Peptides against a protein of PDB entry 4Z63. Designs and how they scored, part 290

Target 1, 334 residues: chain A of PDB entry 4Z63
Amino acid sequence: LCLGMNDLTGNIPEDLFHLKRLNLLGIQENRLSGSLSREIRNLSSLVRLDVSWNLFSGEIPDVFDELPQLKFFLGQTNGFIGGIPKSLANSPSLNLLNLRNNSLSGRLMLNCTAMIALNSLDLGTNRFNGRLPENLPDCKRLKNVNLARNTFHGQVPESFKNFESLSYFSLSNSSLANISSALGILQHCKNLTTLVLTLNFHGEALPDDSSLHFEKLKVLVVANCRLTGSMPRWLSSSNELQLLDLSWNRLTGAIPSWIGDFKALFYLDLSNNSFTGEIPKSLTKLESLTSRNISVNEPSPDFPFFMKRNESARALQYNQIFGFPPTIELGHNN

## One batch from the design tools (peptide; made by RFdiffusion4, then SolubleMPNN)

Design b2_p28_2_s1 (from b2_p28_2, 18 letters changed)
Fold by OpenDDE base, seed 3:
Order: C-alpha cells, then structure tokens, then sequence
Structure b2_p28_2_s1 (fold): chain B 334 residues (1-334), chain A 28 residues (1-28)
C-alpha cells in the first residue's frame, strides 16, 4: 500500500493494521501526526515501512520483534523522541534504518551481533549523546553510516580499525576531537570511499604523516574545522579521489602540484583558507573538468548531499555525488 | 497545488533544522 505524497492528515486508520499480508506500507510525505501506533505489530508480513516526512511524535513503538521480515524502516523527518526501541536495535532482518532528522536522544546503542543484515544506518540530525558506539564494527554488513549532527563527545573508537564493511561514513558536526587519532584509525577501513568530518576537531592540526594511507578514498570532506597545517602529503596517494573539500580551515602554504594528478577529481573546494603561492598549472589539466561524460556508475552513499551555490543560497539536495557540477573553488585565500 | 504546498512546508522544516554552515557542502 503506497499512500505517499498526499495531503493525508491525522492518524493512520486502525483498519489498516488488519492487513496481515501487507508487504509494503508507504505513507511518507504527508501530514500524519500523533504517535506511531503499536498496532504496526499486526503487519507480520511487512518488508518495508516508510513513514518518513510526516508529523509523527512520541516514542517509536517497541514492536519490531513481531516484524520478522522487515528489511526497510524509513522514519526520517518526524518528531520521534526517546531512543531506538530494543526490538529495533536487535532486528536480524533489518537492512536499512533511516531515522534522520528526529529528536531521538540518549546513548546510541545497537546490538550489532544481532543486526546481521544491517547495511545502511542513517541517524543524522538527532539528539544522541555520549560516545560513538564501539561495537559498530560488529555489524559485519554495515556499509553506510550517517551519524552527523549528534553530540558524540570524544574520539573515534579504536575498534573502528576493524570496520572492514564501512564504505560511506559521515560524522559531520558531532563534537569529535583528535583528528590525528581519527585518521590514524579510519585508514584501516579498507573499503572506505567517502569520509565526511566537517565541523569537528576545532582548531587542531591536520596531520601531515606520510604513513597515513587511504587507498580507496574518493570523497574527503573536512570543512569548517579551523584546522592548521598544510595540504597533507598522504592524500597524494589516494589516486581515486573525486571530491575534496577542505574549505573554511586555516591551512597554509602552497597548493601542491600533485593535486592535478587526480584523474577523477571533479570537485575541489579549498576556499576560505590561508593558502599562498601560485595556482598549480596541473589543475588546468584535470580530465574530469574537460570530459562531460564521466558516467561513473559508482556506488554513492545513502545519505544526501546538500550543495549551496552561494553562501546565501538555498542548499540543493543531491542524491548522488556525481550530480555535482564540476567545481574548483579557491576563493578567499591570501 | 496542495501537494506543492505540503512539499514546500516539509522542505522548509528540513531547512529550519539546519544550522547555517558556511561551507558549500552540507551533510545532514
């Protein structure tokens, strides 16, 4: 049953929960309000539940133990409060959990040993506090993780050295400290292609350790951290780099010529730093800027990207990184 | 349309939950 993108208001009719053979319930993009009914438990054949983009409030009901076939739960952009229900945090069937842009709070706890099918987790823009969950690497299929805009104090856990499944990771604006430790840990994530660390590590030094290596890194975003130092030499070994944003830092020195050696680099933002010297001529030779046909059918993260054309402009949502126009921003340097 | 109004309202709610970030790329 798909009732998304309507003007539906009020509560879900109780009779809907009598549909025991229902595999898909999509009621997204409505004005549905109140609590999400516990009677969802009666939908025992449910594979996909989408209640996103509504006005739901209260706690998410703890009924997911009665939904043994549930693979997809989409609840983003609601008013949910409390924590992740125990039955949801232990779901062996769940592949994708999206609860972005709610008011969920407390310590983030997932039973990763039970969540054997979880491949995508989006909990961005919530009120989770405490430390990052050390057991996330135990989610052996977890590839996409968005934890942006929460209050995770401290450092990236050492256990993340073993996060082999991790491909797309965003911790933007999560009150993290110690960028040197974070990069030193995350370099061990062999499948890491997208790393977003914007609005963390305030005033720290960007490490220039030649021992750091991110083999499969395609997207690196570490903007607005007030980072000191220079363009890191270790980044030159990330030959697959497609997008680099180091804007709004305090980086100094010259822009190195090796930045033009990235054959796939189509987006570069080094604006609002303290770079000096000449613009490398190698930047004019970037093939990605001249060839319109980079149909890179590459996997993109499940979390959306937003791009502002100007500081005052409305952010445009991009579902794919490759949807970005080829861009070089070097403005506001000395 | 009523749908366009609803969509605009939801988009505005998302926008209002965002803190202004000076960077061009925003991750939520």
Amino acid sequence: as target 1 above (334 residues)
Amino acid sequence: SEFEKLLQELLEREKNREEPVPTNLIFR
Scores: peptide ipSAE 0.216, ipTM 0.757, DockQ to the pose 0.096; fails the geometry check
Fold by OpenDDE base, seed 4:
Structure b2_p28_2_s1 (fold): chain B 334 residues (1-334), chain A 28 residues (1-28)
Amino acid sequence: as target 1 above (334 residues)
Amino acid sequence: SEFEKLLQELLEREKNREEPVPTNLIFR
């Protein structure tokens, strides 16, 4: 049943929950309000539940033990409060959980040993606090993780050295500390292609350790951290780099010539730093800026990117990194 | 439409939850 993109108001009619053979319930992009009914438990055949972009409030009901076929739960952009229900945090069937842009709070707790099918987790823009859950690497299929805009104080857990499934990771604006430790840990994530760490590590030094290596890194965004140091030499070994944003830091020194050796680099933002010297001539030889054939079929993270053209402009949502125009921003360097 | 208005309200709620990041790229 697909009822998305309507002007539906009120709560879900209770009679809808009598549809025991229902595999898909999509009621997204409505004005549905109140608590999400616990009677969802009656939808025992449910594979996909989309309640996103509504006015739901209260706690998410703890009924997911009665939904053994549920693979997709989309609840982004609601008013949900409380934590992740225990039955949801233990769901062996769940592949994708999206609860971005809610008011969920407390410690983030997932039973990753039980969540054997979880591959995408979006909990961005919530009120989670405490530390990052050390057991996230136990979610052996977890590829996409957005935890941006929460209050995860402290450091990236050492256990994340074993996060082999991790491919897309955003921790933007999550009050993280110790960038040296974070990068030292995350370099062991052999499948990591996208790393977003913007608005963390305030005033720390960007490590220039030649022992750091991110083999498959395509997207690195570490903007607005007030980071000190220079362009990190270890980054030159990330030959697959497509997007680099180090803007709004306190980076100094010259922009190195190796920045132009990245064959796939199509977006570079080094603006609002303290870089000096000449613009490397190698930047004019970036093949990605001259070739029209950006393959649209590359895997992208499930979390959205937002680009502001101007400070006053509305942030445009991009579902794909490849939707960005080829860009070199070197403005506001001294 | 009322939907567009709601979508705008929801988008505004998302915006209001976004601290203005001066960077061109905002990740939520």
Scores: peptide ipSAE 0.068, ipTM 0.688, DockQ to the pose 0.092; fails the geometry check
Fold by OpenDDE base, seed 1:
Structure b2_p28_2_s1 (fold): chain B 334 residues (1-334), chain A 28 residues (1-28)
Amino acid sequence: as target 1 above (334 residues)
Amino acid sequence: SEFEKLLQELLEREKNREEPVPTNLIFR
């Protein structure tokens, strides 16, 4: 049953929960309000539940043990409070959990040893506090992780050295500290292609350790951290780099010539730093800016990217990296 | 449409929960 993208108001009719053979319930993008009914437990054949973009409030019901076939739960952009229900945090069937842009709070706890099918987790823009869950690497299929805009104090856990499934990771604006430790840990994530760390590590030094290596890194965004230092030499070994944003830092020195050696680099933002010297001539030779063949088949994270064209502009949502226009931004340097 | 207005309002509410990040790329 798909009733998304309407102007439906009020509560979900109780009779809807009598549909025991229902595999898909999509009621997203409505004005549905009140609590999400615990009677969703009666939908024992449910594979996909989409209640996103509504006015739901209260706690998410702890009934996911009665939904043994549930693979997809989308609840983003609601007013949900409390934590992740125990049955949801232990779901062996769940592939994707999206609860972005809610009011969920407390310590984030997932039983990753039970969540054997979880491949995508979006909990961005919530009120989770405490430390990052050390056991996330135990979610052996978890590829996409958005934990941005929560209040995770401290450092990236050492256990994330073993996060082999991790491909797309956003921790933007999560009060993280120690960028040197974070990069030193995350370099061990052999499948990591997208790393977003914007609005963390305030005033720290960007490490220039030549021992750091990100083999498959395509997207690096570490903007608005007030980072000191220079362009990191270790980044020159990330030959697959497509997007680099180091804007709104306090980086100094010259822009190195090796930045033009990235054959796939189509988006570069180094604006609002303290770079000096000449613009590298190698930037004019970037093949990706001259070739219109941006590969459409590149894996993208399940979490959206937002681009502002200017400070006053409305942020545009992009679901795919290739949706970004080819860009070189070097403004507001010395 | 009323839906487009609602979506716009929801998107604006989502934006208002975000500290204005001066970055060109905002990952939410």
Scores: peptide ipSAE 0.023, ipTM 0.544, DockQ to the pose 0.104; fails the geometry check
Fold by OpenDDE base, seed 2:
Structure b2_p28_2_s1 (fold): chain B 334 residues (1-334), chain A 28 residues (1-28)
Amino acid sequence: as target 1 above (334 residues)
Amino acid sequence: SEFEKLLQELLEREKNREEPVPTNLIFR
């Protein structure tokens, strides 16, 4: 049953929860309000539940033990409060959990040893506090993790050295400290292609440790951290780099010539730093900037990406990585 | 790519000091 993208109001009719053979319930992008009924437990055949972009409030009901076939739960952009229900945090069937842009709070706890199918987790823009869950690497299929805009004080857990499944990781604006430790840990994530760390590590030094290596790193975003130091030499070994944003830091020194050796680099933002010297001539030789047709056949992520340009704007769904126009931002360096 | 679009919007949001919109990788 798909009723998304309407102007439906009120609560879900109770009779809907008697549909024991229902595999898909999509009621997203409406004005549905009130609590999400515990009677969703009666939908024992449910594979996909999409309640996103509504006005739901209260706690998410702890009934997911009665939903043994549930693979997809989308609840982003609601008013949900409380924590992740225990039954949801222990779901062996769940592949995707999206609860971004809610009011969820407390310590983030997931039983990753039970969540054997979890591959995508989006909990961005919530009120989770405490530390990052040390057991996230126990989610052996977890590839995509967004924990941005929470209050995860402290450091990236040492256990994340074992996060082999991790491919896309955003921790933007999560009150993290110790960038040296974070990078030292995350370099062990052999499948890590995307790392977003913006608005963390305030005023720290960007490590220039030549022992750091991110083999598969395509995207690095570490903007607005007020980081000191220079362009890190270790980054030169990330031959697959496509996007680099180090803007709004306090980085100094010259832009190194090796920045032009990244054959796939199509977006570079080093603006609002304190870089000096000449612009490397090698930047003009970037094939990605000169050839319009780099169809980066990036494997389409298994899941569509959604971006909101503005907090008030609807998230734009991007099913395919459309190449941004090649961009070099070097402005506002003093 | 969607990833590239996500990245640009993330990057654009990060540039706007007034509304530091964290780079939220939104997976649906």
Scores: peptide ipSAE 0.030, ipTM 0.625, DockQ to the pose 0.085; fails the geometry check

Design b2_p28_2_s2 (from b2_p28_2, 18 letters changed)
Fold by OpenDDE base, seed 2:
Structure b2_p28_2_s2 (fold): chain B 334 residues (1-334), chain A 28 residues (1-28)
Amino acid sequence: as target 1 above (334 residues)
Amino acid sequence: SEFEELTQKLLQLQRNRPEPVPTNLIFR
């Protein structure tokens, strides 16, 4: 049953929960309010539940043990409070959990040993606090992780060295410390292609350790951290780099010539730093800027991307990696 | 394209900047 993208108001009719053969319930993008009924437990055949972009409030009901076929739960952009229910945190069937942009709070706890099918987790823009869950790498299929805009503290857990499934990781604006440790840990994530660490590590030094290596890194965003140092030499070994944003830091020195050796680099933002010297001539030879045929055949991550071109603009949601225009931003380097 | 999705995720992740950033990559 799909009733999304309407102006429906009120609660879900109780009689809807008698549909024991219902595989898909999509009621997203409405004005539905109140608590999400615990009677969703009666939908024992449910595979997909989408309640996103509504006005739901209260706690998410702890009934997911009665939903053994549930693979997709989308609840982003609601007013949910409390934690992740225990039954949801132990769901062996769940592939995707999206609870972004809610008011969820407390310590983030997932039983990753039970969540054997979880491949995508979006908990961005919530009120989770404490430390990052050390057992997150035990979610052996977990590829996409957004934990941005939470009140996490401390460092990236050492256990994340074993996060082999991790491909897309955002920790933007989560009060993290110790960028050297974070990069030293995350370099062991052999499948890591996208790393976003913006608005963390305030005033720290960007490590220039040549032993750091990110083999499959395509996207690195570490902006607005007030980072000191220079362009990191270790980054030159990330030959698949497509997007680099180090803007709004305190980076100094010259922009190295090797920045132009990235054959796939089509987006570069080094703006609002303290770089000096000449613009490397190699930047004018970037194949990605000259060749129109950047076939970026990377699988779309399950969570949407948002681009905001200016402060006043509404961020555009992109569900797929659609071509950012080739961009070189080197402004405001004094 | 995979790049556009990656860039959109990045923009979503960047929206948490308190300072004006010309390009905010945010993963939603």
Scores: peptide ipSAE 0.028, ipTM 0.575, DockQ to the pose 0.083; fails the geometry check
Fold by OpenDDE base, seed 3:
Structure b2_p28_2_s2 (fold): chain B 334 residues (1-334), chain A 28 residues (1-28)
Amino acid sequence: as target 1 above (334 residues)
Amino acid sequence: SEFEELTQKLLQLQRNRPEPVPTNLIFR
């Protein structure tokens, strides 16, 4: 039963929790309020629960041990408080957890040895504090991780050298320090395609270590960090690069000619830096800017990109990074 | 900035297409 966008208000009717054969409950994009009922435990056949974009409050109920078939839990954009319930943090069935844009707090703890099916984790825009969980690499199927806009002080854990499943990683605006260590660790993530580190590492030097190598890197975003240094030479070896944003830093020197050698680079933002010299002529030869038909049949990342034009505007879903117009931003340099 | 918009885009990677699960109830 698909009930379209309704202006449903109040709490979930209790009678819904008597549906023991229910595989999918979607009540997203409503005005449902109050606590999420513990009676969800009665939905023993539930595979997908979507309560996103509501006004739910209180703690998430610790009932996920009674939901052995639950693969998808979507609770983004609510008022949930507290931590991740123990039964949820130990769920062997869960593939996707999205609790973005809540008020969850405390130390992030997941039992990755138990969460054998977890492939996608979105906890962005919460109030988690402390350090990044060192055991995340023990989640052997975990590919997509968003931990942005939390208060994870300190450095990227050394254990992330072993994060072989990691393909998408966002730590934007999480009070992280030591970019040299972070890049030195994350280069060992052989499947890493997307790395977002914006609003961290304030005033640090962007490392120019020729030993750094990101083999499969397609998207690198390290903006608004006030980073010093120059365009890093190690980046020239990332031949699959599609999107580069280093805007709003304090980078200096010339823009190197090798920036035009990226065959798949369609989005480049180097704006609001202190770059000097001439614009490389090689930028005009970017195949992605000249060819109208970039049919990059890349499998849609498991996560669609959302453009929010204005803080008040509804985010537009882009199923592919290629939905962005080819862009070169070099404004506000010296 | 367009960048903040793009960063927000990258951060809003929300909807995995669910495997076709028998849909009994969706209140959208």
Scores: peptide ipSAE 0.016, ipTM 0.487, DockQ to the pose 0.033; fails the geometry check
Fold by OpenDDE base, seed 5:
Structure b2_p28_2_s2 (fold): chain B 334 residues (1-334), chain A 28 residues (1-28)
Amino acid sequence: as target 1 above (334 residues)
Amino acid sequence: SEFEELTQKLLQLQRNRPEPVPTNLIFR
């Protein structure tokens, strides 16, 4: 049953929860309000639940133990409060959980040992506090993780060295500290292709440690951290790099010539730093800017990218990294 | 995988409104 993108108001009719054979319930983009009914438990055949973009409030009901086939739960952009219900945090069937842009609070707790099917987790823009959950690497299929815009004080856990499934990771604006430790840990994530760390590590030095290596890194975004230092030499070994944003830092020195050796680099933002010297001539030879046929055959992250061209401009949403136009931004390095 | 295909279809159906962020590129 798909009732999305209407002007439906009030609560879900109770009679709807008698549909025991219902596999898909989509009621997204409405004005549904109140608490999400516990009677969802009656939808025992439910595979997909989309209640996103509504006015739901209260706690998410703890009924997910009665939904053994639920693979997709989409609840983004609501007014949900409290934590992740215990039954949801222990769901063995759940593949995707999106609760972005809610008012969820407390410590983030997931039973990753039970969540054997979890592949995508979007909890961005909530009120989670405390530390990053050390047991996230126990979610053996977890590839996509957005935890941006929460209040996770401290450092990236050492346990994340074992996060082999991790491919797309955003921790933007989460009050993280110690970029050297974070990069030193995350380099062990062998499948990591996308790393977003914007608005963390305020005023720290970007490490220029030659021992750092991100073999499969395609997207690195570490903007607006006030980072000091220079262009890191370790990045030159990330031969698959497609997108680099180090804008709005305090990076100094020359832009190195090796930045033009990245065959797949189509988006470069080094703007609003303190770089000096000449623009490397190698940048004019970037194959990705000259060749039309970049076949990006890689799966996109399950969470959208937001691009803000100017401080005053509205952010544009891109569902795919390759949706960004080929760009070189070197402005404001004076 | 069938999962990746379903996830991509899901992503296409997700209309996330862009929120203003003080950065050029960010995940929200």
Scores: peptide ipSAE 0.019, ipTM 0.472, DockQ to the pose 0.273; fails the geometry check
Fold by OpenDDE base, seed 1:
Structure b2_p28_2_s2 (fold): chain B 334 residues (1-334), chain A 28 residues (1-28)
Amino acid sequence: as target 1 above (334 residues)
Amino acid sequence: SEFEELTQKLLQLQRNRPEPVPTNLIFR
């Protein structure tokens, strides 16, 4: 049953919960309000539940033990409060959990040992506090993780050295500290292709440790951290790099010539730093900027994308994949 | 394209803005 993208108001009719053979319930992008009914437990054949982009409030009902086939739960952009229900945090069937842009709070706890099928987790833009959950690497299929815009104080857990399934990771604007430790840990994530750490580590030094190595790194975004230091030499070994954003830091020194050796680099933002010297001539030889056929065959994560053009700008939600044109931003360096 | 997918991944990961609650959802 797909009722998304309407102007439906009020509560879900109770009779809808009598549909015991229902595999898909999509009621997203409506004006549905009140609590999400616990009677969703009656939908025992449910594989996909999409209640996103509504006005739901209250706690998420703890009925997911009665939904043994549920693979997809989409609840982003609601008013949900409280924590992740125990039955949801223990779901063995769940592949994707998206609860981004809610008012969920408390310590983030997932029983990763039970969540054997979880591959995508979006909890960005909530009110989770405390430390990052140390047991996330126990979610053995967890590939995509967005925890941005929460209040995770402290450092990246040491256990994340064992996060072999991790491919896409965002911790942007989560009050993290110690970038040297974070990078030192996350370099052990052998499948890590996308790392976003924007708006953390305020005023720290970007490490230039030659022992750091990110073999499969395609995307690195560490913008608006006020980081000091220079262009990190360890990054030159990330031969698959496609996008680099180090904008709005306090990085100094010359832009190194090796920045033009990245065959796949199509987006470079080093703007709003304190770089000096000449623009490397090697930047004019970036094959990705000259070749028309950049085929990127990586599956899109299920999460929407935000770019902030400047410190004062409200972050614009880009709902449309405007293919970022091949871009080199070197503005506002002195 | 790979670029579009990567861009989409980045934009998802850069969810540094609250999704605008559809204006129609807040004020009615």
Scores: peptide ipSAE 0.017, ipTM 0.548, DockQ to the pose 0.082; fails the geometry check

